# Peptides against a protein of PDB entry 5TDY, part 71

Target 1, 88 residues: chain A of PDB entry 5TDY
Amino acid sequence: EKKIDGRRKAAVLLVALGPEKAAQVMKHLDEETVEQLVVEIANIGRVTPEEKKQVLEEFLSLAKAKEMISEGGIEYAKKVLEKAFGPE

## One batch from the design tools (peptide; made by RFdiffusion4, then SolubleMPNN)

Design b2_p26_4_s1
Fold by OpenDDE base, seed 2:
Structure b2_p26_4_s1 (fold): chain B 88 residues (1-88), chain A 26 residues (1-26)
Amino acid sequence: as target 1 above (88 residues)
Amino acid sequence: DEFFEKVVDAILKAGISNEEIESLLK
């Protein structure tokens, strides 16, 4: 997997959601963040299927963790621990 | 990444379900 810039990940995610949902998301962001995100979207260029999949999967992992949802939470926690301390 | 995290939080606040995101994975 290639490491994707955080701003690009955000742009990929918003584009994947479509304009209606993207607009709803924008309502929950500060003006500066919106402007930055719009710039990233405008310059997104081509999004590979691999990028899209990677971004969506990362979102799901983070979302499940933040929502304290058991499904997928263990896997995310495992990844965090592995990154922090390495494999056993 | 803080920027990405902000967008994730916004998506959650917007009430977009994980199922909707999962559907985008086909």
Scores: peptide ipSAE 0.725, ipTM 0.954, DockQ to the pose 0.769
Fold by OpenDDE base, seed 4:
Parts: sequence; C-alpha cells; structure tokens
Structure b2_p26_4_s1 (fold): chain B 88 residues (1-88), chain A 26 residues (1-26)
Amino acid sequence: as target 1 above (88 residues)
Amino acid sequence: DEFFEKVVDAILKAGISNEEIESLLK
C-alpha cells in the first residue's frame, strides 16, 4: 500500500462521509483544524478506490482501538492478538 | 498522524457509528 499524508487521509474520510456528516464532525474540531481540513478537501482531486478503502479501514482500526466497546469486539480482539503473538 | 487522529476523535464525538463507515466500504 502507498503511504498517504495524514491531512489527505482526513480529507478523504470527510468527503466519503458526505457534507452533512462532515459538518457534524467539524463542529468537534478547533478552528485551525477546520481551516486546514477545508483546504485539503478543496484540493483533494481524484480519490482512488484503493486510498478510500485504505483510509476507511484505518479509521475503523483506530476507532475500534479507541472505543471501550464495539459490536465486533471479539473478532477484533482476536485479530489484535494474532497480530501481536502470531497464530497458535 | 496527529491531524488524522484529531479527525478520528471528532468523528467519534459526533456519534458517527462504525457501521456507517463500514457501509462506505460497500
């Protein structure tokens, strides 16, 4: 996979969410971050299916790691353990 | 990445579910 700049990842994610959800998200960001995000969105250009998938998957991984509970907790935990210690 | 992490946190605070994000992978 290609390494994607963090600012671009954020822009890809917000664009993927759509304007309504993106607006909701921006209400929880500081003004400077919003300004930077808007600039990145304005300059997003072409988003490949590959980078969209990559960004969304990274979000899900991070979100599940940050959340105390998730519906897929058991399976996610299993994946984490397998990554950490390998198959047994 | 700190910038991306801030946006992730904001998404969580906004109450957007993982299921909504997962649906975008379809």
Scores: peptide ipSAE 0.726, ipTM 0.953, DockQ to the pose 0.784
Fold by OpenDDE base, seed 1:
Structure b2_p26_4_s1 (fold): chain B 88 residues (1-88), chain A 26 residues (1-26)
Amino acid sequence: as target 1 above (88 residues)
Amino acid sequence: DEFFEKVVDAILKAGISNEEIESLLK
């Protein structure tokens, strides 16, 4: 995996959601964050399928952790362990 | 990353379901 800048990850995620959902998300962000995000989206350029997949998977992991969603528990556990200890 | 996590939190607050995100992986 390539390390993706956090601002870029956010832009990739918002673009993947589409403009309608992105607009809903923007309503829950402060003005400075919105401005930064818009700049990143405007300059997003090419998004590879690998980047998109990586960002979406990271979102799901974080979301499940924050909301303690039990769905996909085994896969989530694998991701946590992989990030914590990496492949040996 | 703090910036990314703020956006994640905003997505959760917006009520966008994980299932919708999962569908984007298909």
Scores: peptide ipSAE 0.720, ipTM 0.953, DockQ to the pose 0.767
Fold by OpenDDE base, seed 5:
Structure b2_p26_4_s1 (fold): chain B 88 residues (1-88), chain A 26 residues (1-26)
Amino acid sequence: as target 1 above (88 residues)
Amino acid sequence: DEFFEKVVDAILKAGISNEEIESLLK
């Protein structure tokens, strides 16, 4: 697995969401962040399936961590335990 | 990464469900 720049990850995520949802997201960002994000999107170029999967999975992990009640809680909990204590 | 975290937070604030994101993985 290759490390992806945070700005690129954001661009990949927004592009994956599509224009309508991306626009909704940008309404919740500060002006400077929007400008930076637009630049990254404009220069996104080729997005590999592996890169897209990696970014979307990272989003879900972060989102689930922020939620009191989250979808796929059991699987998330399993991953957390595996990372913390290793295989049984 | 702080920049990515900002975008994640914005997605959550926009009310986009995790299910919608999960559908993009299918």
Scores: peptide ipSAE 0.720, ipTM 0.953, DockQ to the pose 0.757

Design b2_p26_4_s2
Fold by OpenDDE base, seed 4:
Structure b2_p26_4_s2 (fold): chain B 88 residues (1-88), chain A 26 residues (1-26)
Amino acid sequence: as target 1 above (88 residues)
Amino acid sequence: DEFFEKVVDAVLKAGISKEEIESLLK
């Protein structure tokens, strides 16, 4: 997979969410971050299916990692361990 | 990436679930 710039990843994510949800997300960001994000979205150009998939999967990975300290984390942790050490 | 992670956190704070994101993979 190709390495994607973090700012671009964020733009891809918000574009994928659509304008309404993207707006909701931006309400939870500081002004400087919003400004940077808007610039990246404006200059996003073509988003390939591959990078869209990559970004969304990375989101899910990060989100699920956060869940490891809350409900639902056990199952994710189990999957991580299985991938890291194989089945026993 | 710090920038991306900030946005991920904001997505979660906005109440957008992982299930909603999973649906976008289809």
Scores: peptide ipSAE 0.734, ipTM 0.957, DockQ to the pose 0.810
Fold by OpenDDE base, seed 5:
Structure b2_p26_4_s2 (fold): chain B 88 residues (1-88), chain A 26 residues (1-26)
Amino acid sequence: as target 1 above (88 residues)
Amino acid sequence: DEFFEKVVDAVLKAGISKEEIESLLK
């Protein structure tokens, strides 16, 4: 799995959400962040299926870690334990 | 990454659900 630049990850996420939802998201960002994000979106170019999957999965992981999404908690916990102690 | 996490927080504040994100993965 290749490391993706944080700014690119953000652009991939918002493009995946579509214009309407992306606009709603931007209402919750500071002006500087919005400007940076718009630049990244404008220069996003080709988004591979692998990048899209990686970014969306990372979003879900972070959201669950923040307890903003309660569903799938046991599966998240299993993944954490697997990363920490192995598949056994 | 701080920049990405700021955007993640904004997505959550905007009320985007897990189901909406999961549908994008299907």
Scores: peptide ipSAE 0.732, ipTM 0.956, DockQ to the pose 0.744
Fold by OpenDDE base, seed 2:
Structure b2_p26_4_s2 (fold): chain B 88 residues (1-88), chain A 26 residues (1-26)
Amino acid sequence: as target 1 above (88 residues)
Amino acid sequence: DEFFEKVVDAVLKAGISKEEIESLLK
């Protein structure tokens, strides 16, 4: 996998969500972050299917880490622990 | 990445579900 800049990842995510949902997300960000994000979105250029997939998967990973109850949570928990501390 | 994680947090606060994101992968 190619490493994607964090600002670009954020732009890809919001573009994937569409303008309506992106606007709702913006309401939860500070002014400076919004400005930075808008610039990144404006200059996003072409997004490859690979980039989109990678960004969305990373989102899901981070989101699942914050969940108390999640379908497939056991498997995710195992992955987190394995990556953090190695196999048993 | 701090910037990306900040935006992820905002997405979650906005109430966007995992299922919605998963649908975008299909």
Scores: peptide ipSAE 0.732, ipTM 0.957, DockQ to the pose 0.789
Fold by OpenDDE base, seed 1:
Structure b2_p26_4_s2 (fold): chain B 88 residues (1-88), chain A 26 residues (1-26)
Amino acid sequence: as target 1 above (88 residues)
Amino acid sequence: DEFFEKVVDAVLKAGISKEEIESLLK
């Protein structure tokens, strides 16, 4: 996996959601964060399928952990193990 | 990443479901 900058990950996520949903997300962000995000979206350029997949999977992992959703998934399990024990 | 996690929180607060995100992976 390529390490993606956090700001870019956020931009990829919002672009993937589309403008309507992205707008709803923006309503829950502070002004500074919105400005930073808009800059990243404006300069997002090419988003590879691999980047998109990686970002969306990371979102799902974080969302499941935060909401304590007890649904399985290999990617989520890998992330939990990585955080607990680090990469080998 | 703190910035990304902040946006993730906003997505959740906006009521966007995990199912919507999963559909984007199809």
Scores: peptide ipSAE 0.725, ipTM 0.956, DockQ to the pose 0.769

Design b2_p26_4_s3
Fold by OpenDDE base, seed 4:
Structure b2_p26_4_s3 (fold): chain B 88 residues (1-88), chain A 26 residues (1-26)
Amino acid sequence: as target 1 above (88 residues)
Amino acid sequence: DEFFEKVVDAVLKAGISMEEVRSLLE
């Protein structure tokens, strides 16, 4: 996979969410971040299916870690450990 | 990335569930 700039990832995420949800999200961001995000969205250009998938999956991974709640917590933890330290 | 992390946090604070985002992968 190709490395995506963090600002672009954010723009891709919000575009994927749609304008209504994107607006809701922006209400929880500081003004400077919103300004940067708007610029990135305005200049987003073409978003490939691969980029979209990559960004959304990264979101899900990060969100899972932040919320720390899931029926599949053990399996997720195992997956994280495997990624971090490799198979044993 | 710190910028993306902030946005992820904002998405969650906005009440948008992981399920809603997961549905976008379909």
Scores: peptide ipSAE 0.751, ipTM 0.962, DockQ to the pose 0.803
Fold by OpenDDE base, seed 2:
Structure b2_p26_4_s3 (fold): chain B 88 residues (1-88), chain A 26 residues (1-26)
Amino acid sequence: as target 1 above (88 residues)
Amino acid sequence: DEFFEKVVDAVLKAGISMEEVRSLLE
């Protein structure tokens, strides 16, 4: 997988969500972050299907951790451990 | 990445469900 810049990932995510949802997300961000995000969205160019998939999957992973959703927790925990200690 | 994490948090605060995002993968 190709590593994607954090700001670009954020832009890809919001574009994927669509303008209505993106607007709602913006309401929960500070002014500086919004401005940075808008710039990234304006310069997003073409988003490959691979980038979109990668970003959305990363979101789901992070969101699952933040929400502490128990369903599928074992598999998620396993993935976390594999990524953290697998290379060792 | 802190910037992306901040946006992820905002998405969750906005009430956008994981199901909605997952549907975008289909």
Scores: peptide ipSAE 0.754, ipTM 0.962, DockQ to the pose 0.796
Fold by OpenDDE base, seed 5:
Structure b2_p26_4_s3 (fold): chain B 88 residues (1-88), chain A 26 residues (1-26)
Amino acid sequence: as target 1 above (88 residues)
Amino acid sequence: DEFFEKVVDAVLKAGISMEEVRSLLE
């Protein structure tokens, strides 16, 4: 798995959401962030299926933590533990 | 990454559900 730049990840996410949803998202961002995001989207180029999957999975992980949704809790906890202690 | 997390937060604030995003993986 390759490390993706944070700005790149954000661009991939918004492109995946489509123009309509992306526009709604941008209404909740500060002006500087929007400008930076637009630049990244303009230069997004090719997005691989692996990259898209990686970004969307990371979104779901972060969103799960923020919303504290109980469904899939065991699997989420297992993934957290694997990332923290798997190599050991 | 702070920049990405800001955008994630904005997605949630926009009312886009996790299920809608999950469907993009299907």
Scores: peptide ipSAE 0.751, ipTM 0.961, DockQ to the pose 0.797
Fold by OpenDDE base, seed 3:
Structure b2_p26_4_s3 (fold): chain B 88 residues (1-88), chain A 26 residues (1-26)
Amino acid sequence: as target 1 above (88 residues)
Amino acid sequence: DEFFEKVVDAVLKAGISMEEVRSLLE
C-alpha cells in the first residue's frame, strides 16, 4: 500500500461518488475546504483501481467508526482487536 | 489526514450510506 495525500484521497472519493453526490457532500464543507477540493478534483488526472479501492476502503473504515451501525459489527470488531493486540 | 476525514464526515452528513460507497468497490 502506497501512501496517498489526504487531499488526493478526498478528490478520489468525490469523483467516485459522482457529480450529484459530490455536490451534496460539498454543501457540508466550509468554503475553504470546498475550494481546495475543487482544485484537487480538477487536477486528479488518472485514478488507478488501486487508489480507488484504497480510498473507498479507508472511507468505510472511518465511517464505520463514526456510525454506530451494527452491520458487520462482529467482523469489524475482530479486525480491530487483531490489529490492536495481534493474532495472539 | 485531517482533510480527508473532514470530507468523510461531510459524506456521512450528506446522507450517503456506507452501502452506496461499498457498491463502488464492486
Scores: peptide ipSAE 0.752, ipTM 0.962, DockQ to the pose 0.807

Design b2_p26_4_s4
Fold by OpenDDE base, seed 2:
Structure b2_p26_4_s4 (fold): chain B 88 residues (1-88), chain A 26 residues (1-26)
Amino acid sequence: as target 1 above (88 residues)
Amino acid sequence: DEFFEKVVDAILKAGISKEEIESLLK
């Protein structure tokens, strides 16, 4: 998979969430970050299905890493072990 | 990426569930 710039990933994610949820998210960001994010959203252009999927999956991975208990964590657990110790 | 991490953190603080994100994965 192709590496995506962090600012673009953030824009893709917020666009995917829709304007209402995106607005709620921005309440938890500093002014400079909001401004940068708005610029990225305005210039997002075309988002491929592959890009969208990649960004959403990365979010889920990061989110699960911050949760003590998470449903459907089998795939994440496998990924953690794979990165930590490699294949058996 | 620090910028992306900040946004992820904001999403979590906003109370948006992972189920919501999963629903976007068609």
Scores: peptide ipSAE 0.710, ipTM 0.951, DockQ to the pose 0.782
Fold by OpenDDE base, seed 1:
Structure b2_p26_4_s4 (fold): chain B 88 residues (1-88), chain A 26 residues (1-26)
Amino acid sequence: as target 1 above (88 residues)
Amino acid sequence: DEFFEKVVDAILKAGISKEEIESLLK
């Protein structure tokens, strides 16, 4: 699994959502963040299926944590434990 | 990453459901 820059991850995520939903998301961002995001989207280039999958899965993990979504609890718990105690 | 997390928060505020994201994985 390749480490992806945070700004690129955001761009990949918004492109995956499509322009309509991306526009709705940007209404909840500050002007500077929007400008940075637009630049990243403009320069996104090729997005591999692996990148897309990785970004979407990371979103789901973060979203579940923030909203206390019950579905997918086992997978999230595994990720938390892996990040906390996986490295030796 | 702070930048990515700001965008995640914005997605949640926009009311985009996890099901919509999960469908993108298919």
Scores: peptide ipSAE 0.704, ipTM 0.950, DockQ to the pose 0.776
Fold by OpenDDE base, seed 5:
Structure b2_p26_4_s4 (fold): chain B 88 residues (1-88), chain A 26 residues (1-26)
Amino acid sequence: as target 1 above (88 residues)
Amino acid sequence: DEFFEKVVDAILKAGISKEEIESLLK
């Protein structure tokens, strides 16, 4: 897994959501952040399937951590256990 | 990353569901 720049991750996520949902998201961001995000989206170029998957999975993990997603998350649970007890 | 976190928070505030995100993974 390759490390992705935070601004790029945000752009990948918004592009994946599509223009309608992206617009809804933009309404909840400050002006400076919107400007930065628009620049990143404009220069997003090619998005690999692996990159897209990585970003979407990270979103789900973060959302779960913030308790904004109440449904079960086996992958998140596995990561928690791995971080807590993986090192042997 | 703080910038990404801001966008994540905005997505949550916008009310985009987990199912909508999961559908993008399929």
Scores: peptide ipSAE 0.709, ipTM 0.950, DockQ to the pose 0.755
Fold by OpenDDE base, seed 3:
Formats: structure tokens, sequence, C-alpha cells
Structure b2_p26_4_s4 (fold): chain B 88 residues (1-88), chain A 26 residues (1-26)
């Protein structure tokens, strides 16, 4: 799994979402971030299936972690540990 | 990565569900 630049990951994610959803997302970003993101999207070039999958999965992991943390987080943390090191 | 995290947060604030993203993996 190759490390992808953060701005690249963001561009891949928004392109995958499509223009309608991307526009909704940008309403929640500061102007400078939007400008940077637009530049990255404009220069995204080819997106491989592998990096698309990687970015989407990373989003899901982060989103789930954030929501679980907001709700008490411990169960997700347990799952991560068990997956990484096996059951206790 | 801070930039990516900001976008993740924006997606969540926009109300885009995880299920929608999961659908993109299919």
Amino acid sequence: as target 1 above (88 residues)
Amino acid sequence: DEFFEKVVDAILKAGISKEEIESLLK
C-alpha cells in the first residue's frame, strides 16, 4: 500500500463522490482549502482503482473512528486491537 | 494528514453517509 499525498487523497475522494456531493462538501471548507482542492481536482489525472479503493477505505476507517469516538469509542478500539494483534 | 482530515470532517458535516461511500466501493 503506497502512501498517497493528503491533497491527492482528498481530490480522489471528491471526484469519486461526484460533483453534486463534492459541492456540498466544499460548503463546509474554508476558501483557501476549496481553492487548493479545486487545483488538485483539476490536476488529478488518472486515478487507479487501487488508489481509489485505498482512499475510500481510509475515509471509512477515519469516519467510523470519529463517530465511535464521539459515541464512546472503546468498542471500535477493541476491534482494531483484536484485528492487529489477535484476541486476548 | 491535516488537509485530508479537513475534507473528511467536511464530508461528515455535509451529512454524506458512510453507506454512500461504501456503495462507491462496490
Scores: peptide ipSAE 0.711, ipTM 0.949, DockQ to the pose 0.782

Design b2_p26_5_s1 (from b2_p26_5, 12 letters changed)
Fold by OpenDDE base, seed 5:
Structure b2_p26_5_s1 (fold): chain B 88 residues (1-88), chain A 26 residues (1-26)
Amino acid sequence: as target 1 above (88 residues)
Amino acid sequence: SLLDEVKKLSPEEIAEIIKELLEADK
């Protein structure tokens, strides 16, 4: 798994959301941040399915950690098993 | 799908996560 910087993650997400939803998100960010992200989006280039999946899963993981949504899914299940029984 | 689940979050919630990701880069 390749390391992705936060700016790239945000850009990938915003593009994936589509213009309408992305615009709504941008309204909650300060002007400087918006400008920075617009540059990242403009230079996003290719986004592989693997990169997109990685970014979306991390966002959902963070949302679950912040109790924005109920916890679940494969990654959460893996964490539960690891905590309960240790590494294989 | 993963994207559909993300879209269920409010714009404010998504923005909050983005802010944290950007701050973590520093």
Scores: peptide ipSAE 0.715, ipTM 0.942, DockQ to the pose 0.776
Fold by OpenDDE base, seed 3:
Structure b2_p26_5_s1 (fold): chain B 88 residues (1-88), chain A 26 residues (1-26)
Amino acid sequence: as target 1 above (88 residues)
Amino acid sequence: SLLDEVKKLSPEEIAEIIKELLEADK
């Protein structure tokens, strides 16, 4: 996995969301941040499928961590069981 | 798809995550 700057991640996401959704998101950011992101978007260049996938997965992971969406899967189930019964 | 899942987040929620990403670069 290659390291991606946070600013780059944000730009990749905003482009992926499309103009309408991206605009809605930017309404919740301060003016200076918006200006910075517009520059990043303008200079985004090529986005590989791997980079896009990496960014989206990280966003979903962060969203789950902030309890914005439900977490599931085998790893989550393991966490539940560990919390319920402990290692001992 | 991953993108569809992200799109289900509210604009405000997405903005919060973006703020965190930008803060991490500082």
Scores: peptide ipSAE 0.722, ipTM 0.942, DockQ to the pose 0.798
Fold by OpenDDE base, seed 2:
Structure b2_p26_5_s1 (fold): chain B 88 residues (1-88), chain A 26 residues (1-26)
Amino acid sequence: as target 1 above (88 residues)
Amino acid sequence: SLLDEVKKLSPEEIAEIIKELLEADK
């Protein structure tokens, strides 16, 4: 698994969400952060399916850890661990 | 799909995670 910096993760997610949902998310960020992310999005280049999957899984993992969603379970935890510590 | 699951999160919830990711890089 390739390491992705936080700025890139955010940009990948925002692009994946689509313009409407991304706009809703960005309304909750300060102006400087929005400008930073716009730059990242503008320079995002190609996003591989593997990268997108990695980002989405991490977001879901973090959301579950924060109890934002109640879909936690052993099977998902196993997938997360495999992605984090499995062969690269 | 994973994307559908993420989309079920509120915009505010997603923003919170983004903020944490950005702070972690500092």
Scores: peptide ipSAE 0.712, ipTM 0.943, DockQ to the pose 0.748
Fold by OpenDDE base, seed 4:
Structure b2_p26_5_s1 (fold): chain B 88 residues (1-88), chain A 26 residues (1-26)
Amino acid sequence: as target 1 above (88 residues)
Amino acid sequence: SLLDEVKKLSPEEIAEIIKELLEADK
């Protein structure tokens, strides 16, 4: 996969969210950060489906790591079992 | 979809993640 810098990731996400949700997010950032992100958004250019997918997956991963959202399914169950009883 | 899942996060939660991404690149 191609490496994407953090500024680009943020811009891709904000554009993907749409103007209303993006505006709500921006209200929680300081003025200088907002300025930076507006510039990044203005210069975002082409966003490939692969890039968008990569960014969104990373955001979800980070959200899960910060316990903002829960996990489920087989992989989560495997993690629980490994923590409880080890890999064997 | 992935985007729908992200949208379920609060604006504040998303902002926190963004702050971390921006800080990591400084």
Scores: peptide ipSAE 0.721, ipTM 0.943, DockQ to the pose 0.788

Design b2_p26_5_s2 (from b2_p26_5, 11 letters changed)
Fold by OpenDDE base, seed 3:
Structure b2_p26_5_s2 (fold): chain B 88 residues (1-88), chain A 26 residues (1-26)
Amino acid sequence: as target 1 above (88 residues)
Amino acid sequence: SLLEEVKKLSPEEIAEIIKELLEKDK
């Protein structure tokens, strides 16, 4: 897994979202931040499927951590079982 | 898909995550 800086992650996501959704997101950022991200988007170059997947997965993980969406999957199931039957 | 799941987040929620990512770069 390659390390991606936060600015690039944001740019990759915004491009993936498409102009309409990205524009809605931009309305919640300050003007300077918007300008910075526009530059990042303009210079994004190639985005590999692997990079896109990595970014989207991280965003979903962060959203779950912030309780924006419910947790699920194997890790969640493990937590449930550990809480139900103890750390043994 | 992952993208469709992300799209289900509100613009405000996505913006919040972006702000944190940018802050961590500092």
Scores: peptide ipSAE 0.715, ipTM 0.937, DockQ to the pose 0.785
Fold by OpenDDE base, seed 4:
Structure b2_p26_5_s2 (fold): chain B 88 residues (1-88), chain A 26 residues (1-26)
Amino acid sequence: as target 1 above (88 residues)
Amino acid sequence: SLLEEVKKLSPEEIAEIIKELLEKDK
């Protein structure tokens, strides 16, 4: 797995979202940040499928960590049990 | 897909994550 800086991650995500959704996101950022990201987007160059996947997975992971989205299944069950009873 | 899942987040929620990424990178 290649290391990607935060600016690059944001740019990859914004490009992946498409102009309409990206524009909506940008409305919640300050002017300086928007300018920085526009530059990153303009110079994004090639985005590999692996890089895109890595970025999207991290975004989803962060969203889950911030409780923006819920999760289920075995991994969730493990987390519940760990929180309830601690490590064994 | 991963992208569709991300798109389910509100623009504000996505922006919050971006802010954290940018702050962490500084």
Scores: peptide ipSAE 0.715, ipTM 0.938, DockQ to the pose 0.797
Fold by OpenDDE base, seed 2:
Structure b2_p26_5_s2 (fold): chain B 88 residues (1-88), chain A 26 residues (1-26)
Amino acid sequence: as target 1 above (88 residues)
Amino acid sequence: SLLEEVKKLSPEEIAEIIKELLEKDK
C-alpha cells in the first residue's frame, strides 16, 4: 500500500463523489481549505483503481471509527485490533 | 460498492473526515 498524503486523499474522494456531492461537502469547509482542495483537484492527474480503492476504504474505516457508520462483527473487530496493535 | 457506501455518509460527515485528514497532514 502506497502512502498518500491527506490533501491527495481528499481530492481523490471529492472527485469520486461527483460534483454535486462534492459541492455539498465543501460547503462545510472553510474558504482557505476549499481553495487548497480545488488546487489539488485541478492537479489530481491520474488516479489508479488501487489508489481510489485505498482512499475509499480508509474513508469508510475512519467513518466507522468515528461511529458514523454502525458497524460490528468479527471482520471489523479484527481490523481495529490490527491497526491498534499490529498483526501477531 | 465502496463508493456507494461512502456516498451514504452525509456531506457533513465526509467533511469532518476530510478536516481530520488535513489536520494530520500538519
Scores: peptide ipSAE 0.705, ipTM 0.938, DockQ to the pose 0.769
Fold by OpenDDE base, seed 5:
Structure b2_p26_5_s2 (fold): chain B 88 residues (1-88), chain A 26 residues (1-26)
Amino acid sequence: as target 1 above (88 residues)
Amino acid sequence: SLLEEVKKLSPEEIAEIIKELLEKDK
């Protein structure tokens, strides 16, 4: 797994959301943050399928941790197995 | 899909996660 900084993660996510949804999200951020993210978006370059998947999975994981959505998927399954049988 | 699931989050919820990611970085 390649390390992605927070700014990059946010930019990848915002681009993936599309302009309408991204704009709605940006309205909840302060001016300085918006400016920073606009720069990151402008310089996003290529986003690999693996990078996009990694970012989206992390966002969903964080949303689940904050109880925004019900838990599920591969990450949840891993947690279930780990709790049931250990990390082996 | 993963993207469709993320899109189901409200703009405010997504913004909250973004704020945490940016704050965690620094």
Scores: peptide ipSAE 0.709, ipTM 0.937, DockQ to the pose 0.761

